# Designs tried in a protein design run: peptides against a protein of PDB entry 2AUS. Part 86

Target 1, 323 residues: chain A of PDB entry 2AUS
Amino acid sequence: ADIKREVIVKDDKAETNPKWGFPPDKRPIELHIQYGVINLDKPPGPTSHEVVAWIKRILNLEKAGHGGTLDPKVSGVLPVALERATRVVQALLPAGKEYVALMHLHGDVPEDKIRAVMKEFEGEIIQRPPLRSAVKRRLRTRKVYYIEILEIDGRDVLFRVGVEAGTYIRSLIHHIGLALGVGAHMAELRRTRSGPFKEDETLVTLHDLVDYYHFWKEDGIEEYIRKAIQPMEKAVEHLPKIWIKDSAVAAVAHGANLTVPGIVKLNAGIKKGDLVAIMTLKDELVALGKAMMSTQEMIERSKGIAVDVEKVFMPRDWYPKLW

## One batch from the design tools (peptide; made by RFdiffusion4, then SolubleMPNN)

Design b2_p15_6_s3 (from b2_p15_6, 8 letters changed)
Fold by OpenDDE base, seed 4:
Structure b2_p15_6_s3 (fold): chain B 323 residues (1-323), chain A 15 residues (1-15)
Amino acid sequence: as target 1 above (323 residues)
Amino acid sequence: SMEELKALMEKLAAE
């Protein structure tokens, strides 16, 4: 998520009509909810599915989905996409994750050795999926982006870890314990990040959501529930973006592929096959799609399909048909 | 508590 992507401007004269669309900051509360994502602090105990079902009940919603399962015992950052935004979770599934983990060692190990060995687990690791995973139990590589030791208290090691999606922290701790020669197990686990969602002022509890919904429905105070729900655009902040002309928005919203003439600006480093977010000049999410060209090809070419549109989010009527 | 939250949710679902 922290990859600063350069923005390349292709058309510096492109303007946007302020009367068209609904920018993320200007949505009426009902529309904001329909295109919302909650940065939920999942409590320990319930499944991620139970928590999503509860949010649907609390907020009187028909549809919701989560941005990647947390085990029942695992707390912390669970993005929950609401209503029309539900499908945006597909952008979060492949996103990097951060955890704080408590590892308990099964023997005494000098602190210097703990620090040295844990640093060697930064990079590529080989994991075997646990028996309970719906994934075929094939050996797979995963990236550990960083390990930060927070505290060492005898046999208890508290650490922060950034990992590729679908890395099993329990398996990492098991392998660290083997490398230390004493064995280890995961005592506690909290997810502190899921792509662009982190522990910040946007993190809310299920209790907060109950209170904030009541304040809105009973007292007419929308401020709290508005703050508790992030715009769906938050869920794509970590993706490479392509910003399009107002004249291209309605076509893409109807499910047409994005062609090169529709591009105003784009992020550097897009490769063919990348998942990209198609945005308006007002930073509204139009669609997710697969890049059919690199950034360089999108700059150099005057025509062709730039993005194969896979999922449309924007309603067809927010922008006029200009064809 | 998780129990209080469950009880609140059961109440909200019964309304």
Scores: peptide ipSAE 0.008, ipTM 0.502, DockQ to the pose 0.575
Fold by OpenDDE base, seed 1:
Structure b2_p15_6_s3 (fold): chain B 323 residues (1-323), chain A 15 residues (1-15)
Amino acid sequence: as target 1 above (323 residues)
Amino acid sequence: SMEELKALMEKLAAE
């Protein structure tokens, strides 16, 4: 998620009409909720699906979805996309995750050996998905981006770990325990990050949501519920972006593919097949799609399909039809 | 710390 992407300007003269669209920071509260994502602190105990059902009940919503399952016993960062933003979770599913884990060793191991062996698990690891996962139990490679040991207390090892999506921390701990020669199990797990969502001032509990919704509905105070809900654009911050002309927005909002002439600016390093966010010049999410060209091809070519539009988020009427 | 993590998890389980 922290990959800084260069922005290449293709059309430096492109302007945007301030009367068109609804920039994230200018949405009325009802519209903000319709295009919102909650950075929920999931409590331990309930399933991620139960928590989503509770949020729907608390906020009187028809639809919501989560940005990647946490097991019942796992707490922490669970992005919950609301209403019209529900489909933005597809951007979060492939995003990297961070956890803080407590590993319990089944025997005594010198601290220096613990540190040395855990460092060897940075990089590529082979995992087998657990029996209860919806994923076929095939051996697969996953990337461990980093392991940071926070504390070692005898047989208890507290560590931070950054991982590729769908890495099983329980399986990682099991393999570390095997490599140490004593065995180990996962005692505790908290997710501290899911792509652009982390433990920060935007993290809210279910209790906070109850109170904040009450303050809005009964007292007319929208400030708390507004802060508790992030714009859907937050859920795509980690994706490569393509910014488009005002004249292209309505066509893309109707489900038309993005063509090269519609591009104003774009991130460097887009490859064919990448998931990309199509943005307005006011940083509004229009759609998600699959890049059909590289960044270089989008610069060099005068025509062709740049992005195959997979999911439209923007309403069709926010920008005028200019075709 | 392990204690802070446990305390946080206990707090969140009580909410």
Scores: peptide ipSAE 0.009, ipTM 0.479, DockQ to the pose 0.063
Fold by OpenDDE base, seed 2:
Structure b2_p15_6_s3 (fold): chain B 323 residues (1-323), chain A 15 residues (1-15)
Amino acid sequence: as target 1 above (323 residues)
Amino acid sequence: SMEELKALMEKLAAE
C-alpha cells in the first residue's frame, strides 16, 4: 500500500466541470454513507460476518461487506464497505496486511537465535491453508514483507509482521517454532493494517458507531457519523489509478470499457492484467477494471481498450452523457 | 508493549 506511484499526465489541458459529480468530501451525509467504508476495530469474539450484520443493524443498512476475514479471536482493522460501496471490498482482498502477534515458545531459546531465525522468515514462505479456510488446501508461497520484533520476554515474543494477502500468521508462528526447535503457538493476534486502512484517527468501534448514529438521528449532529465513515475512494488508494475526462465518465458509469482517448493522467507501472481504479478529475471512483494495456502502451497508443470495466460504482447520472 | 497489547485486548473483549 505504501508504493508511491508516479503520475504521468497525458492531457495537461483537461478541465473538469465543478457542477458534475459528488467529490468524496462534498457528499451529503446520506450519500456519504451510501458510498462509505468503515475502518472498524473488530472486537475479539464475533466472526467478521456477525460484525458486518451488527453494523447493518446499527446503521439501518440493506447491504455491507468486509475487506477480508478476521478469525473470531482476532481483533483490529476490519474495513466494512457500505451499501453502494459494498463491492469495493474486492480491492482490499488482495491488499497487504499487517499484524501484531504474540508468539509463545514451548521452550527456552536465546534472544539472538530468536532474532536470527525470525529474520530468515522475511521474504517468500511456503504455507498450507488451515482446514477452516474456504481456500483449497494446496501448498503455496506467500510474501512476508517484514518482521519487526517489538519485545522478547522469556518465551513470549511480540512482533509486527507485514504480509501478502492470505498469509496465515498461525502457520508462520508454527513454522518459526519448528525452526527454533522448541515449537510455538499463536497466543494473541491483532490486525493493525488492511491495505490503506490502519490504526489511526479513522479507527472506530461498534460502540462508537452506536453513539454516533444516535447523535445523528436523535440530536441532529452529523459530524461524528460523517468522520466515522470514510469515502469508498479510501478503499482504492493502494491501487494504480487512471484519471479520465468528464466526457468519458458517463460511458464508464454505464459499463463501457475505458478507451485510450478518455485518459487524462495515469499512474506509472500499470501492467496488463492489473486491477486499476478509474477515477474522475475530482478523485471520484467511477469503476474498477482490468488493465488491458501497460502504462507505456496507454501513453504511446492513440486508440484501443485501456481498461476492461468489471465493477461500476458511480451512478449513471452524476455526469452527463456526452455521446 | 506486551502489557499494553494485553490491556487493549482485555478492554476490547470487555466491550
Scores: peptide ipSAE 0.009, ipTM 0.485, DockQ to the pose 0.060
Fold by OpenDDE base, seed 5:
Structure b2_p15_6_s3 (fold): chain B 323 residues (1-323), chain A 15 residues (1-15)
Amino acid sequence: as target 1 above (323 residues)
Amino acid sequence: SMEELKALMEKLAAE
């Protein structure tokens, strides 16, 4: 999520009509909810599926989905996409994760040895998925981006860890314990980040959602529920973006592939096969798709399919048909 | 070492 991407402009004269669309900051409250994502602080105890079912009941919603399962005992950042935004969770599944973990060692180890061995687990590690995972129990490589030891108290090690999606912290701790020669287990785990969603002022509890929905429905105060729900565009901040002409928006919203002439600006470093977000010039999410060209090919070519459109989010009527 | 851990994990995966 923190990778700054350069923006390359192809058409510096392209303007957007301010009367078309609904920018993320200008949606009426009902429409904001329909295209919303909650940065939920999941409590320990319930499953991620139970929490989604509770949010649907609290907010009177037909559909919702989560951006990646947390185990029942695991607390913290659970993105929950609402209604028309539900399918945006697919952008969050492959996103990096951060956790704070408490590891308990089964023997005494000098602090210097703990620090040295844990540093060796930064980079590529081999993991076996746990028995309860729906994923085939094949050995797989995963990246540990960083390990930061926060505190060491005898046999208890509190640490922050940034990992590739689908890295099992329980398995990491087991392997660290083996490398230390004493064994270890995961005592506590909290997820502190899921792609663009982190522990910040947007993090809300289930209790907050109950109160904020009540303030809106009974008192007519929409401010709290508006702040508690992020626009769906937040869920794609970590993706490479392509911004398109107003004349191309309605076609893409109808499920047409994006062609090169529709591109106004784009991020550097797009490769063929990458998941990309197609945006309006007002930073509205039109669709997710697969890049069929690199950034360089999209700059140099005058024609061709730039993006194979996989998931449309924008309604067909927000922009006029200009074809 | 990560190499020793890798070798141990390969051994445990073959069991």
Scores: peptide ipSAE 0.000, ipTM 0.321, DockQ to the pose 0.013

Design b2_p15_6_s4 (from b2_p15_6, 8 letters changed)
Fold by OpenDDE base, seed 5:
Structure b2_p15_6_s4 (fold): chain B 323 residues (1-323), chain A 15 residues (1-15)
Amino acid sequence: as target 1 above (323 residues)
Amino acid sequence: SMEELRARLEALAAE
């Protein structure tokens, strides 16, 4: 999310018809909900699945899904994709995560030693998935991007940690405790970031959603519920993007692969095999797919399959069929 | 802070 990607323009003369599609900022409230993602502050206690079921009841939805499980005791950032946007969660699963954790040490350790040892856990670590994980319990490398100690009070250590997807903070704390020689456990954990979703003005509670839905349905005030729901395009901000011609949109919306002639502009640094977002010139998400070419190949070639389309989001009728 | 974290968790659990 934090990496600015250069945009390379292939066709500087490409225009878009303002009458076609529904840009993220111009969706009627019902359509905005159908293509929405909530940045939920998950409370401690319920499972992520229970919370998704509550949101479906509160907002009268048929479908919803979450952008990566939080354990019952873990609070904080849980992206919940709604209705037509439900499958956008696949873009969030591999995204980096940030947490604030409270570690309790089982013995006295000098502060300087705590700071020194915790800094050694930045970079590559070997983890074993917990017994309760559906993931095969094979040893695997994970990246810790950063550790920031926020507060030390005797045996209690509050810290911020940025990690690769599927890093277990409980296991990290256990290994830190072993390295300190006294042992440690995770007392509290909060997720503060999941890819593009963070603790900001878009973070809402379950109570906020109840109130905001009531204001819309009973009082006719849509402003609050509109603000509480992000467009699905937010959930792909961290992906490399390819912007396509209006004439290519309907074909991709019908499930056709993206060919090189359809590309107007694209991000630098796309590699073969990368997950990419296919966008309109109005920044509407058409589809997710697998890059079949690098950025350089997409620039140099005049033809061929650029993206293998895996999941379409855009309805088939938003853009006219121009073939 | 640890106090701010605890207060936030208590507020969310009371909801």
Scores: peptide ipSAE 0.274, ipTM 0.888, DockQ to the pose 0.064
Fold by OpenDDE base, seed 1:
Structure b2_p15_6_s4 (fold): chain B 323 residues (1-323), chain A 15 residues (1-15)
Amino acid sequence: as target 1 above (323 residues)
Amino acid sequence: SMEELRARLEALAAE
């Protein structure tokens, strides 16, 4: 998620009309909510689905969805996409995750051995999904990006772990325990990051949302609820981006595929098959789609389908039809 | 820390 992507400019003369669209920071509060994502601090106890249902009740919403399930006992970062932004969660499902985990060892192990063995679990690991997962129980490789031991107290090991999407921390801890020779289990787990969403000033509780909605509806104070909801564009910050001409926006908003002539600038390193965000020159999310060309092909070619548009977010009327 | 994690979990469970 933290990979700085180079921006390649294809058309340095392209301008945008300030009267068209609604940049993230200029959306009226009602529109901001319609295109919003909450960085929720999920409490331990409820399911992720129950929490989404509560948010819908609190904020009087018809639709919402979460950016990747947390088990009932797991707390922390749960992105909840609202209303028209609900489908932006598809960008978050494949995103890397970070957790803080408490591992309890079933025997005494020297600290030096704990540190040495846990370091060996950085990189590629083989996992079997748990029985209760919606995923077929096939052996699969997953990446552990990093393990940082925070604290060791006898048999208790607190650590931070960055992982590929769908890595099971409980299974990781079980394998660490086996490698240590004493066995281990997961005592506590908190998610501290889900792609671009982390523990920061944007993290809010269910209680915060109740209060902030009340301040807006009863007192006319929108500031708190506005800050509690991130623009949907936040949910795609980790994706490679393609910025398009104003003249291409309405076509893409109607579900047309992005063609090469519509591209103004793009990130380096796009490969065919990558999930990409199609943006306006005002950094508004138009659509998500599958890259049909590499970055290099999008630069070199004069024509062709650059992106197969999978999901439109922008309303059809924000930009004029220019075809 | 383990203590900080525990305190945060307790605070969230009380809401």
Scores: peptide ipSAE 0.257, ipTM 0.884, DockQ to the pose 0.064
Fold by OpenDDE base, seed 3:
Structure b2_p15_6_s4 (fold): chain B 323 residues (1-323), chain A 15 residues (1-15)
Amino acid sequence: as target 1 above (323 residues)
Amino acid sequence: SMEELRARLEALAAE
C-alpha cells in the first residue's frame, strides 16, 4: 500500500478552477461525513456488520459499509465508509492486510526452528478457504509479504504478518504448526492494517464516536468528529490514480467513460484491467474504474477509452458541464 | 508485546 507511484504529466498547462468542487480539506462537516471513512478500532465480540450498524445509529446515517470483514473475535483496523462514500470499500477489499497474531504451539519446539520454519512461509502459500467463507473452497495461491516474529515465550509465538487480501491467518498458523511437526492454533488476532488504514492517530473506538458526535450535536464542537472521520480519498491512496481536466469531471460524474484527452497526469505502472481512481486536479475522488489501457498507451494515444467507469462518487453538480 | 496486545484487547472489550 505504501508504494510511491511515479506521476507522469501529460498536460503541464492544465489549470483547475478553485471555485469548483470540494477538496477533501474544505468540506463542511456535514459534507465531510457524507464522503467520510472511519478508521475504526473494531472491538472483539461483535461482527463487522453489527459494528457498522452501531456506527449508523451513533452517527444517524442511512448507509455505511466496511473495508473487509473481521471475524467476531478479531479486533483492530476496520475501515467504515459512510453514506455517499459507502461504495469506496471496493477499493479496500483487494488491498493488502497486516495482522498481529498470537500462535499457540501444541508441543515444544526450539526457537531457532520456529524462526527458520516461519521464514519459509514468506512468499507464495497454497490455501483452501474455510467452509464458513462465502468463497468457493478451491485451492488458491496467496502471498505472505512478510513475517516478523515479535516475541517467543515457550509455546506462544507473537508475530506480525503482511498478507494478500483473503489470506486466512488461522490457516497459515495451522500450516506453520504442521511444518513444525507439533501442530498450532490461533490464540489471538488483531488487524493492524487494511490498505492505507493502519494503527495511527486516525484510529478511533465506538466510544470515541459516541462522545465526538455528542460534542458536535449538543456542544457545537465539530473538531473531534471532523478528526475522527477521514475523507473518502484516503480509501483510494493505495490505488493508481489518473488526474483529469476540469472539463472532463462532469462527464465522468455522469458516468461517462474517461477518454485519453481528459487525462492531465497519471501514475506509472497502470496495466489494462487494473482498478484505478479518477481524481480531479484538487485530489477529489470522481470515480473508480477499470483501466482499458496501460500507462504507456494512455501517454502515446491521442484518443480512446482510458478507463471504464464503474463507480461514481462525485456529485454531478460539483463541476460544470463543459461540453 | 503479548502483554500490550492483551491490555488493548481488554480495553476494547470493556467498551
Scores: peptide ipSAE 0.274, ipTM 0.888, DockQ to the pose 0.065
Fold by OpenDDE base, seed 2:
Structure b2_p15_6_s4 (fold): chain B 323 residues (1-323), chain A 15 residues (1-15)
Amino acid sequence: as target 1 above (323 residues)
Amino acid sequence: SMEELRARLEALAAE
């Protein structure tokens, strides 16, 4: 997720009109909310769906969606996309996740053995989805990117783990316990990262949202609610990006596929079939789509469909029709 | 730490 993507410039003379669009940091508060994502600290107890329903009630919203289910007992980073941004959660579903987990061992194991065995679980693991998941219960591989042991206290092991989307930490802990020969269970779990969303100054509670909305509606103070809501563009920071000409924006906003002539700059390493974010030169999200070409093909070709546009976010009127 | 994690969970459960 933190891979710095090289930016390849195809048209170094392309300019953008400052009067067109609404850059992420220059949206009026109502528009900012309509295109917002909350980095919510989900409390333990409620389901992710209940929490989304509470946010909708607190903020008087028609629509919202979350960037990947946390179990009721699991706390921490739950991105909640608002209103017009609701569909941006699709960019977060495949994103890597980080957790802090407390594993309880069912027997005594030397620390050196704990450390050695847990290191063997870095890389590819085989998992079966739990019964309660909407996912087909087929055996599949998942990547564990890293395991960092934070603390060992007798039978309690606190660790940080970075994983591929849809890795089940409960199942990982069960398998670690089996490999240790004593068994184990997940005592506590907190999600500390979901793609570009992490534990930082943008993390807010449900209580914070109640207070911040009150300050805005009753006291006329918008600063707190503005800071509590991230622009929807935050939810696509981890995706490869393609920046387009002002003249191409309205067509893409109408659902037209992006063609090669519309490209100003793009990230390196785009492969055919990748999910990509189509951006304006002001870093506004226009649409998500499927790459129909590699980065290299988008550079070398003068024409053709670069991106099959799947989900438009930008309103049709932010940029003029230049066709 | 385990203590810091517990304190955060308790704080979030009290909200």
Scores: peptide ipSAE 0.286, ipTM 0.891, DockQ to the pose 0.063

